# Designs tried in a protein design run: peptides against a protein of PDB entry 5CWW. Part 43

Target 1, 194 residues: chain A of PDB entry 5CWW
Amino acid sequence: VPKLQGPFDFDLNPEDEQDDEVELKDIYVIGEKPRVADLMRGEEEELEMMKEDQHNGLSLNIICLLSTSGQVKICLDIDGVEAQWLPPRSKNKRLFAPPPEPPSLLTFQTFDTLKPAEVTPDGWPMFSEDATSPYSFYVTHPAGITYISLTPWVFRLESELQSDSEAGTEFRIDLLAKGQGSERDRIFTQTRTQ

## One batch from the design tools (peptide; made by RFdiffusion4, then SolubleMPNN)

Design b2_p29_6_s2 (from b2_p29_6, 13 letters changed)
Fold by OpenDDE base, seed 1:
Structure b2_p29_6_s2 (fold): chain B 194 residues (1-194), chain A 29 residues (1-29)
Amino acid sequence: as target 1 above (194 residues)
Amino acid sequence: SEAARIEAKRKRVLEALKKALQKKREELK
């Protein structure tokens, strides 16, 4: 029986202390695709079918956080969620393994989807999925709708994670980090008919 | 094992990413 993994304790690094208490309103999770190495433990036939699908996803969980102000944080689960199986009911009080350290989230990118003038106290921004891509989604707010795509960097990051060569990895990762990151496009703006 | 080598590489990539993002954050301050 798969163990229900408890709530992720977000250790908000105290260095983020300067961000005013950003009230989170929504969370959007993009589950990791299985790694080729993890599939090698399965039957050979399953490996061939999954090779084609593996090229199109990140082998890390992505957690997107949305604030009341329309700020989006794109976070990566860098510790990886190991499938924890429920310990077998054997009566042996095996020494409680130290509680698994809460998964550390790495903030990849932070950006706003609303202009300062569009932020309202009663505003309720929400995530919605894009049926065409697991790595694209929308932020909906009464002021407008913003399309977000992680595709510009997800593929590149996965390529580095799966690469057999270490040559140039640090340089490419530096470029990836310094880049513009996710695509953002305001697809709809509510025109206030004055 | 080959699995251990792959995992070690992934860890190195992620550490490099963490460092790069930290550097970017410092440069934007």
Scores: peptide ipSAE 0.550, ipTM 0.921, DockQ to the pose 0.660; fails the geometry check
Fold by OpenDDE base, seed 3:
Structure b2_p29_6_s2 (fold): chain B 194 residues (1-194), chain A 29 residues (1-29)
Amino acid sequence: as target 1 above (194 residues)
Amino acid sequence: SEAARIEAKRKRVLEALKKALQKKREELK
């Protein structure tokens, strides 16, 4: 039986300190891709398949959180959440290893998909996947649909994680953190028929 | 080992990212 994992510690951005109890409505998880170094231990055939995918995915899990107000929080699992199984009910008093430190989620970016006037008490924003890209998705709400893409920064971050050189790494990471981050585009807005 | 070097580098990159995001947070305050 899978163990329920949590609570997660959030390294929150300052924008989140002002937000009251954000009621979460939905969660979208993008699983990590295998690291190239881990694949080099496998057969040559798996290496060729990953070379063809020019856009090697991020070797970190991404957790996206959606509030009732349409706020999206993009978090990185920097500790690596390993699937924990409930210990088998074997009677042996296994010395409980100290509970592993709760996994830390690093908040990479927070943004709104709705205007204040579009937020309603009965609103139900939801995530939906993009079949064309694992790092793109939609937020659907009665007021409209927003396209989101993580591709602008995911590729650059993975490049730093895999780089052999330390030269310029800090500078490029600073640019990633200060940049615009994810692409966001409102592709549909529902006109209120009076 | 090569694996240990790769892991150490990943850790350094993630620490740099955390620091960069913290700095951004402080500048917004």
Scores: peptide ipSAE 0.551, ipTM 0.920, DockQ to the pose 0.741; fails the geometry check
Fold by OpenDDE base, seed 4:
Structure b2_p29_6_s2 (fold): chain B 194 residues (1-194), chain A 29 residues (1-29)
Amino acid sequence: as target 1 above (194 residues)
Amino acid sequence: SEAARIEAKRKRVLEALKKALQKKREELK
């Protein structure tokens, strides 16, 4: 039986004091695309089909977190979620191997989709997918809808992960981190009809 | 192995990213 990997214990790094106060409402996961190295072990035909799609993918899982206040956190799964199989029910009290350390999530970016005045106690922000891109999605709230795209940085990060040269990698990664990050556009705002 | 080299590189990239993001966060504080 595949072990439903329980809720990612987001070890929100306890040092992010600000993160403990954030009530999460929704999660959106963008699955990793296969790495070129992993594809080279597969059938040549799968390699060709995936090469075209790989140009626009990230070989890391992306976990997006949405708070009740409309705050979005874009996290990267650095350790990779290994498929955990339920250990066979062997009766022997095998000392519970310490629960595998929760996957280390690296927060890439945090931003708000709502203005403070738009945040309501009964507001339920939700993620929704963009059918046109796996790296774009929407945050819906009664106050409005925000389009989000990770495309501005995902391609660059993947390029570094797949690069043959280490020359300049640190510099380019620094630029990536300091950049604008994700695209965000409010596509709809609910006007309070007085 | 080539696979080991690729993995080591990925690790280095991710470590660099972590460091860069930490630095950015510190600069914003």
Scores: peptide ipSAE 0.551, ipTM 0.921, DockQ to the pose 0.674; fails the geometry check
Fold by OpenDDE base, seed 2:
Structure b2_p29_6_s2 (fold): chain B 194 residues (1-194), chain A 29 residues (1-29)
Amino acid sequence: as target 1 above (194 residues)
Amino acid sequence: SEAARIEAKRKRVLEALKKALQKKREELK
């Protein structure tokens, strides 16, 4: 039986400490792609497919959180969600292994998809996937639809994770963190029929 | 092992990212 993974410890941005009141409405998870090292243990044929699919996604799970106000939080699972199988109820009192420290989620980016005037108490923003890209998705709300793409940074981060060279890594990571991050575009706005 | 080297590299990258994000947060305060 798969163990329910959670609670996740959010390394919340201290600026978000005031956002203790953010009600989450939806979660969108982008599963990690297999690591090249893990794939090298597989059949040579999978390795050739991976060379062609060099656009392998991020070898980290991405968890996107959506609030009632249309705030999106992009989080990275940096500890790796090991598939924690519920330990078989072996009657043997296995010494309580200290509960594995809950996986820490690193908040990569936070942004709003709605204007303050568009936020309604009855508004229910939702994630929807983009069939054309696993790292792109939409936030749908009665007020409008926002396209989001993680592709601008995902590839760069994965490149650093897979790089054999440490030269310039810190600099590139600093640029990644300080950059604009995800692409965000309002593709539709509901016009109030007056 | 090569696997251990790769994992160590990943860890270093992620620590660097964490530090960079923390620094960004501090600069915005």
Scores: peptide ipSAE 0.549, ipTM 0.920, DockQ to the pose 0.772

Design b2_p29_6_s3 (from b2_p29_6, 13 letters changed)
Fold by OpenDDE base, seed 4:
Structure b2_p29_6_s3 (fold): chain B 194 residues (1-194), chain A 29 residues (1-29)
Amino acid sequence: as target 1 above (194 residues)
Amino acid sequence: SAAAREEAKRKAVLEALKKALLKKREELK
């Protein structure tokens, strides 16, 4: 899993002063699936396996951020797609090459996994993987466990990214953005033993 | 090239998504 280690420039509208106050505790990265065009250069057998995966994957990196309060931000790495097609920038040994511009992250969705009353100073929310799907995961906290699935929108977004026609794309993308987004299910709640 | 056209389409989709998300954010304010 390419750990995107680096400063993330959140293309967060600077007006959300509230986002700067969010202390991040964990990061979960879902690596992009290779695009069909990139696969066509590979062996046909890999292409067939990936065709099946193409229906189940997103050709964008997804970066999920988890705050101390249990807030999840789901971000898309838009720049990662551009970098694959950029000819290898000639190793211009610029000794002082400005640090690679942090990937521009597009915040797709923000939601809470904890109720305000469940947020504690000593609480440490964490991501955990779902072995059954790369686009599903859990947020664990002493107060409870929340299952999250990105599958409802990932498939639709990938379909648009792979579409041969621009007809209706704007409308479908608008619906995708306005939709419910990720599935969330609190699968466990810690009962306060009085 | 076909690849260039595909990339242009992808960029257009992502720009549309960005715009749509910004609108949504404004509506939720």
Scores: peptide ipSAE 0.574, ipTM 0.928, DockQ to the pose 0.714; fails the geometry check
Fold by OpenDDE base, seed 3:
Structure b2_p29_6_s3 (fold): chain B 194 residues (1-194), chain A 29 residues (1-29)
Amino acid sequence: as target 1 above (194 residues)
Amino acid sequence: SAAAREEAKRKAVLEALKKALLKKREELK
């Protein structure tokens, strides 16, 4: 029986100074897309042609976290979800499979969607999907709506992950990390009725 | 195998990303 992959055990790397004060309100998960090599397993000739085609998505899971204050954290599952097979019911020695190492989440970017004056105790920011792209979404709050797109970096990261050469990878990754990251645009602001 | 080489490269990219993000974090502090 395939074990239902339970919710991602977020091993928040302790190096992320969990501002212990950040209360999470919502989570948005973007599932990984199959790697080109995995799709073409057995068709060697088509593999070379697909490398030039637009990547269908990132071959890593993306976990977005939203706090009460409207802070968004974009995290990457860099360990990948290894399919945990149910240990065979062998009778005797429960070889305690080492507890599956919780997936390591790498925080790619953190940003705020609300201004300090917009943060209220009764505020409830929420994620909302964009039907046009799995790598774009909205943060909705009574004060306003913010559009977020991961597309500026997702494609570049996937290109590096699928690269046949390590030449220049470090430099391009450094640029990717230091760049603006995700697109963020406040598309709606609630006007305070006087 | 070609698959093993690809996996090794993928791992190297992710390690490079991790290092780059850690550096960025340190610079923002």
Scores: peptide ipSAE 0.574, ipTM 0.928, DockQ to the pose 0.645; fails the geometry check
Fold by OpenDDE base, seed 2:
Structure b2_p29_6_s3 (fold): chain B 194 residues (1-194), chain A 29 residues (1-29)
Amino acid sequence: as target 1 above (194 residues)
Amino acid sequence: SAAAREEAKRKAVLEALKKALLKKREELK
């Protein structure tokens, strides 16, 4: 039986000054694409299909967190999620090995999808997928709908992860971190009838 | 091994990213 994974450890949160308990309302996970090296261990037919997908995907899991206030955190799973299995119910009280260290999440970006005036106590923001892209999604709230796309940086990051050369990597990564990050567009705003 | 080199590079990229994000945080303070 597979074990539930978590809690996650946040290795870096660049925008959170305070470990304030953010009340999470929703989580959106984008699964990692397999690495070419990992595919070489599989059947050749699966390799060809996945090679095409590797050019368009990130070899890291992405975990998006949504708060009650409409704040989105984009996190990267830098350790990789390993499948953990429940220990067999063997009668022998095996000394429980210390639980494995939780996977570390790197907060790549944090941003708000709602204006302060749009935040309501009864508001319930939710994620929804974009059928056209695994790296694009929506945040829906009674006040409006925000389109989010990770495509501006995902490809660049994967390119660095797959690069054979270290030349210029630090510079390009610095630009990646300092850049605008994810695309964010309010596609719908609910008009308050006066 | 080639796999070990790839893993080392991935680790280096991620460390560089961590550092870059930390610098960004410091600049925003």
Scores: peptide ipSAE 0.576, ipTM 0.928, DockQ to the pose 0.777; fails the geometry check
Fold by OpenDDE base, seed 1:
Structure b2_p29_6_s3 (fold): chain B 194 residues (1-194), chain A 29 residues (1-29)
Amino acid sequence: as target 1 above (194 residues)
Amino acid sequence: SAAAREEAKRKAVLEALKKALLKKREELK
């Protein structure tokens, strides 16, 4: 019986200077896709289907955090959810395995979806999914709607994670980290008629 | 093991990413 992964205690690494002042309003999670190597143990037919669905998503969980001010943080679960198989009920009082260490989140990118003038005390930004892509979503606020896509970097990161060669990895990862990161597009702006 | 090598590579990539992001943060500060 797969042990239901308990609530992700997001131990936000305190080194992420999460300004104590950032009030979170919403969380959006993009679940990890199975690793190709893990699926290779399955029947050849499933492998062919996965080759066709070659837009293999990231083999890491992505956690998006949204503040009251419309700030988005894109975080990666780098510890990975090790499928803790329930140890076989060996009758022996095995010492409580130490509680699994909370997953370490790595902040990949932080950006704002609202202009300072658009931030209101009563503003309630929310995430919503994009039905057309698992790695795209919207931030909705009374002032406007922002489209966000993680596709510019997600596929590159996954390519590095699956690479058989270490050659040039550090360079490509450095470029990935320093790049523009996620795509952002304000698709709607509410004109406050004064 | 091929699986062990793959896991080691994944770990190395993630460590490189962490390092790169930390450097970026320092450069922005």
Scores: peptide ipSAE 0.575, ipTM 0.928, DockQ to the pose 0.644

Design b2_p29_6_s4 (from b2_p29_6, 11 letters changed)
Fold by OpenDDE base, seed 3:
Structure b2_p29_6_s4 (fold): chain B 194 residues (1-194), chain A 29 residues (1-29)
Amino acid sequence: as target 1 above (194 residues)
Amino acid sequence: SAAAAEEAKRKAVLEALKKALERKREEEK
């Protein structure tokens, strides 16, 4: 299981080990938004300012992985949510505290941003943020730039996580998983000067 | 507690998502 050493130790699920050793070039992390229930424990004044931002956020961390070939993998940190509810482990640095179990990442979607003919051995695809939305970003490569937006599914997933009703949840989640997922648009292509 | 019920619901949603994604992968094969 390739352990991505980021600010969080991510254990990629071994079932994806059968995919050829995808050489990763870049990582993009979208931090979780606080849950409304967690905010209710804070000062009332901070609650009002964050309410507007909460309606458009996901209460899960999103980890995006980018390969040398321009493949993007969108992962969800499922275990990170459980860590928020764990009582703050008392500051006693017990020397033998087992290393925190690496968070389990769930692969939500995998897609390519480059055509096979655009992939080069010396190609260096990179993530770039979108200043207009925390849930949108770009993949930049010498061959072109691809816009990606997670907004089509992020809001729906958060709605299910916050729902008071269990009725129809399984059906809606099934539709979410089977859907097209993230928006993807090639906004720039470098013309090969023949 | 209400908090425990909310956590249980969130866990159930995430488990449902995991199963749905597994089914999708099997259907693509």
Scores: peptide ipSAE 0.582, ipTM 0.930, DockQ to the pose 0.661
Fold by OpenDDE base, seed 5:
Structure b2_p29_6_s4 (fold): chain B 194 residues (1-194), chain A 29 residues (1-29)
Amino acid sequence: as target 1 above (194 residues)
Amino acid sequence: SAAAAEEAKRKAVLEALKKALERKREEEK
């Protein structure tokens, strides 16, 4: 399992081991938005400024992986959320707790940004941020530029995470998983002038 | 506690998501 040496040591979910053959070229991290509960611990004045921005963020870290072939994998940091809320288990028990399993990434979506004919050995796909949205970004390659937006599902997922109702959650989550997922649009294609 | 209930719910949502994604992958094979 290729260990992504990023700011977060994330093991890719073993079920995605078939994608272990994918040579990674770049990583793009979208940090989690603070939860309302975490904001309530701050000064009241900071709470008012953050209320407007909170409704549009995901309370999970998103890790985007880009392969040399232009494949994008959108992953969610599921375990990072548990670590924040579990009270530190009392120090007194077993001296040799197995090292905590590295946080596993949950692959939400995988898609290609390049056509097979556009993939080259010397290609260098890269992520770049979109200044207009934290949940939108670009994949740049000599063959073209692809715009990606996570907005179609991020809001819905956060709504489920914050929901007080369990009614219909399973159904809505199933629809979320089976949906088209991220928006993808090729905004530029390099014309090979032969 | 309200915090514990919220955490349990978040966990349940994430588990549901995991299962849904697993099912999706199985259907695509």
Scores: peptide ipSAE 0.581, ipTM 0.930, DockQ to the pose 0.668
Fold by OpenDDE base, seed 1:
Structure b2_p29_6_s4 (fold): chain B 194 residues (1-194), chain A 29 residues (1-29)
Amino acid sequence: as target 1 above (194 residues)
Amino acid sequence: SAAAAEEAKRKAVLEALKKALERKREEEK
């Protein structure tokens, strides 16, 4: 199981082991937004300013992986949610909490940003941030630039995570999973004539 | 508690998502 050595020990799901041949070139992490319940423990005045920001983010970490071929994997850290519940510091039990199992990544979507003819051995695709949105970014390659936005599904997923009702959740999640997922737009293509 | 109910809901959503993605992969094969 290739351990991604990063600030997060990512155990790639063994089903993603079929990507043993995929050489990763870059990683882009979108940090989770704090949950409303966690912010309610803070001072009321900071709560009002953060209320607007809380509705605009996902309460899960998103890990984007980029291969040499320009393949992007969008992964969700689903185990990180459990770690936020620090067991109440009951003082006395030196129960060696088993080392926190490395967070399991759930692959939400996989897609290509390059055409097969654009893939070169010397090509180095890289992530770059979008200053206008934390849930949008670019993949840059000598052959072109691709804009990616997670906004089509991130808000919907967060709304399900925060919902008080289970009614229709399974149906909406199924639609979310089967949908088009992330927006992809090639905004620039390098023409060979230049 | 309300917090326990919220956590249970979050887990249920994530489990549903996992299953939905598994079904999607099976349908694409």
Scores: peptide ipSAE 0.582, ipTM 0.930, DockQ to the pose 0.663
Fold by OpenDDE base, seed 4:
Structure b2_p29_6_s4 (fold): chain B 194 residues (1-194), chain A 29 residues (1-29)
Amino acid sequence: as target 1 above (194 residues)
Amino acid sequence: SAAAAEEAKRKAVLEALKKALERKREEEK
């Protein structure tokens, strides 16, 4: 299990036996946005988020994993939501508390950014951010650059998380899971000069 | 409390999502 040297001990669910064979090269984290209900308690933060009105960010952390082969896994930190409501555990219990169980990451989507013929042993795929959107990013590899956007499903998922009605939630979530998920566009391909 | 109800709803949504994704993986195998 590659120990991600981040503050997040990613227990990639051991049940994905296929994940043990995937060498990770990069990680891209999209931090959660505060929930509207949590913001209403702070007058000043409410005004700033109202200006960012159009795309209320997801109230979950998103963790993107990139393999040597250019495979991207989009994971959601489900446990992060529970931790916010736990009253600050008194300082003293932190010392002997078993290390917080590594956050259970839910794999939302897995896809490739490279064709099999583009995968090279010396290839080093990397994430890079999109300055225009926190939910869009690039995967750069010597063979090409792929634009990725999470916006299509992020908005819908957040809408369900904030919904007051349970009616139809299961159906809409099923559609969300089965849908196309993230947008992917190869914006550049390196032409092999023969 | 309204906050507790909201949290319960969020949890339910995430559980539903987990199940839906599991089903999707099974269908792809």
Scores: peptide ipSAE 0.582, ipTM 0.931, DockQ to the pose 0.675

Design b2_p29_7_s2 (from b2_p29_7, 13 letters changed)
Fold by OpenDDE base, seed 1:
Structure b2_p29_7_s2 (fold): chain B 194 residues (1-194), chain A 29 residues (1-29)
Amino acid sequence: as target 1 above (194 residues)
Amino acid sequence: MEEKRKRVLEALKKALEKLREEKKKEEEE
């Protein structure tokens, strides 16, 4: 039986967003790609085919949250939250392990997909996948459709996570954080027929 | 390897914290 996961703590939420005021409508999860080092334990032939595909993913789970207002929050699972199963009800071992601290999600970026005038109380924005990339997706709302791509910063972050060099890491991470490099493009706007 | 990943993620957290503080200052001006 799957174990319910959560609550999650959000690290670095904007202070001005009272967590109580943001009504979430949808969630989009991008699963981590296997680390190259973990795959090196397999047979040599599978390694060659996976080398090309492995260079294009993040070794962290990404959790995207979508509010009623069309706000997108991009969170990184830095603790490596794995799917947990309820232990079989075997009887007696009270493992009084203190409840593990709830896993923290690192808020990487928050941005709006709607203009204030497009926000409606009955609006139901939804995520949709992009078949061409796991790191690209759409936000669909009655007012329009917004394309989002995480590819620019995902690649850079993965490069730092996989690099053996410590030289310049802090500088490159500072540039990555400042760049907030998610692509956002409104591909469709619903014309209100007056 | 795990220690390095941890350091990268700690650096990212610090960078994002700094960015948040900078944005807060810009909104107060």
Scores: peptide ipSAE 0.523, ipTM 0.893, DockQ to the pose 0.816
Fold by OpenDDE base, seed 3:
Structure b2_p29_7_s2 (fold): chain B 194 residues (1-194), chain A 29 residues (1-29)
Amino acid sequence: as target 1 above (194 residues)
Amino acid sequence: MEEKRKRVLEALKKALEKLREEKKKEEEE
């Protein structure tokens, strides 16, 4: 039986975001692509086919959170949260291992998909997948649909994670953070018929 | 390899912290 994981600690949350008051409505998870180093342990023939697909993903899980107000929070799983299973009901009271430290999520970016006038108390925004890219998705709300793409920064971050060169890494990471280049485009807006 | 990934992620965390502090100052002015 799968074990429910959480609570998660959020690192770098805005101080003014009372996390306790933000009602989350949806979650979207982009699973990590296997690392080239982890695949090198497999049979050589499967490795060549997977090399092309591996260069096209992030070796970190991305967790997107959506609030009732249409706020999107993009988080990175730095600790590498793995699927946990409930231990089999073996009778042996294995000694209380201290509860594992809660995994931390690094908040990369936060942005709104709705204008203040579009936010409603009964609003229920939802994520939907983009069939064309694993790093693109939509936020749907009665007021409109917003396209989001993480592609502008995901591949650059992966390039730094896989690079053998330490030269200029700090500078390139600083530019990546400052750019916060997730694409956001409102593709549909519901016109109130006057 | 793992040590390098750790350094990249630490650098990213530090860069995001600085950006947050800069935005907070711009909102207070």
Scores: peptide ipSAE 0.523, ipTM 0.894, DockQ to the pose 0.818
Fold by OpenDDE base, seed 5:
Order: sequence, then C-alpha cells, then structure tokens
Structure b2_p29_7_s2 (fold): chain B 194 residues (1-194), chain A 29 residues (1-29)
Amino acid sequence: as target 1 above (194 residues)
Amino acid sequence: MEEKRKRVLEALKKALEKLREEKKKEEEE
C-alpha cells in the first residue's frame, strides 16, 4: 500500500508566506532523471537507451506548487524523496527511534502567474504538462494561461552537479541563484466580454 | 562524485539564503 508522504519541510520559504495563508490548489512533480552512476549497474542495452535521455534532465526531483492566488513555487528535492510503501505491520515498533526528520524541499523560486485584479477567492488554477518538454508546463486559470519553462536554469544546475571541476562552482551557482531564470509568458488572457 | 554533489547543493542553498537576505534588506529600505 502506498504511504502518504509528508509533511514536508520547506527550506527558504519567503518570510512573507505565512504557510497558513497559502491554499495550495495543485502540485506538479518533475521526476529526476537517473544518474549515470546508477545506470552503470544495469544491462548494457538499457544503458544505451538511457544515456541519450540522461544528458537532458536534472538529477533532482522538482516539486512545483500552485496556490489559489496563482503563485507558483518551484522546489528542489535535495534529499531524494522516494516513493514509500507502508511497512508491513511488523510489530517491532522501535518505539525510541526519533521520527526521521521530514524530507526538506529547497525553495528555488517563487513567482505569480496572475495579476492582483485576476485573483478570485474561488479561483482554481491548475498545472498542465507541455508535451514538448518535461521541464515546461502551463498554469491554466479562468483569467488566462501562462507558459512556464525551467529549462534556462535546469541544465546549468545539472552541469554543475555532474562537473568534476570545483573551480568557479560557487561563482556559477551564485549567478544561477540570482538569475532566477524560469521563463514565464502569458500566452492567453481571457478578455472579459462586457 | 557524491561529495561534490553535496557541495554544489550546499552552495546553492547558501546562494539562495543570501539572495533572500538581500531582498529583505531592499524591502526594509
């Protein structure tokens, strides 16, 4: 039986986000691509098919959260949250193990997809996938549709994670963080027909 | 490799923390 996971701790939440006020409406998960080192244990034939796909993705899960207000939060799974199954009801409650620390999500970026005048209390924004890229998606709201792409930073971050060189890593990561380079484009706006 | 990955992620965390602190200072001015 699948285990319900959570709660998750969010690292670097904006201070102004009182967690209590943000009603989440949707979640979008971009699964990690397997690391090359993990694939080397498989049969050679599976290795060739996966090599082409590996170069084109992040070796971290990305968790996108969408609020009622149309705020998108992009989080990185640093700890590697895996699908958990309910342990078989083995009676060995090791009663005294401190509960494992909840997995932490690192907040990378937060941005709005709606203007203040477009926000409605009954608004139900939703994610939808982009068939052309796993790192691009849409936010659909009655007021409009916003295209989002994580591609500008995802590949740069993966390059740093896979690099053997430590030289300049800190500088490049600082630039990556400052750039907050997710693309955001409002592709459709619902004109209120008067 | 794993140690380097950890260092990159720690550097990212620190960079984001710094950015948050900078934004907070700009909002207080």
Scores: peptide ipSAE 0.523, ipTM 0.893, DockQ to the pose 0.855
Fold by OpenDDE base, seed 4:
Structure b2_p29_7_s2 (fold): chain B 194 residues (1-194), chain A 29 residues (1-29)
Amino acid sequence: as target 1 above (194 residues)
Amino acid sequence: MEEKRKRVLEALKKALEKLREEKKKEEEE
């Protein structure tokens, strides 16, 4: 039986976002690609095929959260949340080890997909995948559809994670953080027929 | 490799913290 995971702590949540006010409606998870180091355990031939795939992925899980207001929060799983299974109910009352510190999700970026006038109390925005890239997706709401792509910064972040050079890493990461380079495009807007 | 990865992620966290503080200041002005 899958173990219920959570709660998750969100690192770097905007202070003004009272966590209590953000009703989440959907979650979109982009699974990590295998780390190059983990791939080195395989046969050399698998390494070549994986090199082509490595250029297109992040060795971190990305968790996208969608609120009723159409706010998207892009979070990075730094701790490496893995699927956990409920231990078999062994009769022994293992002393409740203190619950492991909840895994922290690092909030990378937050942005809105809806205008304030498009937000409805009963709004139910949803994620949908893009067949062209695992790092692209859509937010669908009755008011419209927004395309989102994480590809611009995902590639750069992965390059830093895989680099052997420590020189300039801090500077490049600062640029990456400041760039907030997710693409966002409203591809459809529902015209309110008055 | 793991140590480097950790350092990159720590640097990212720090960069995002700084960015958050900067944005907060801009919103207060």
Scores: peptide ipSAE 0.522, ipTM 0.893, DockQ to the pose 0.839

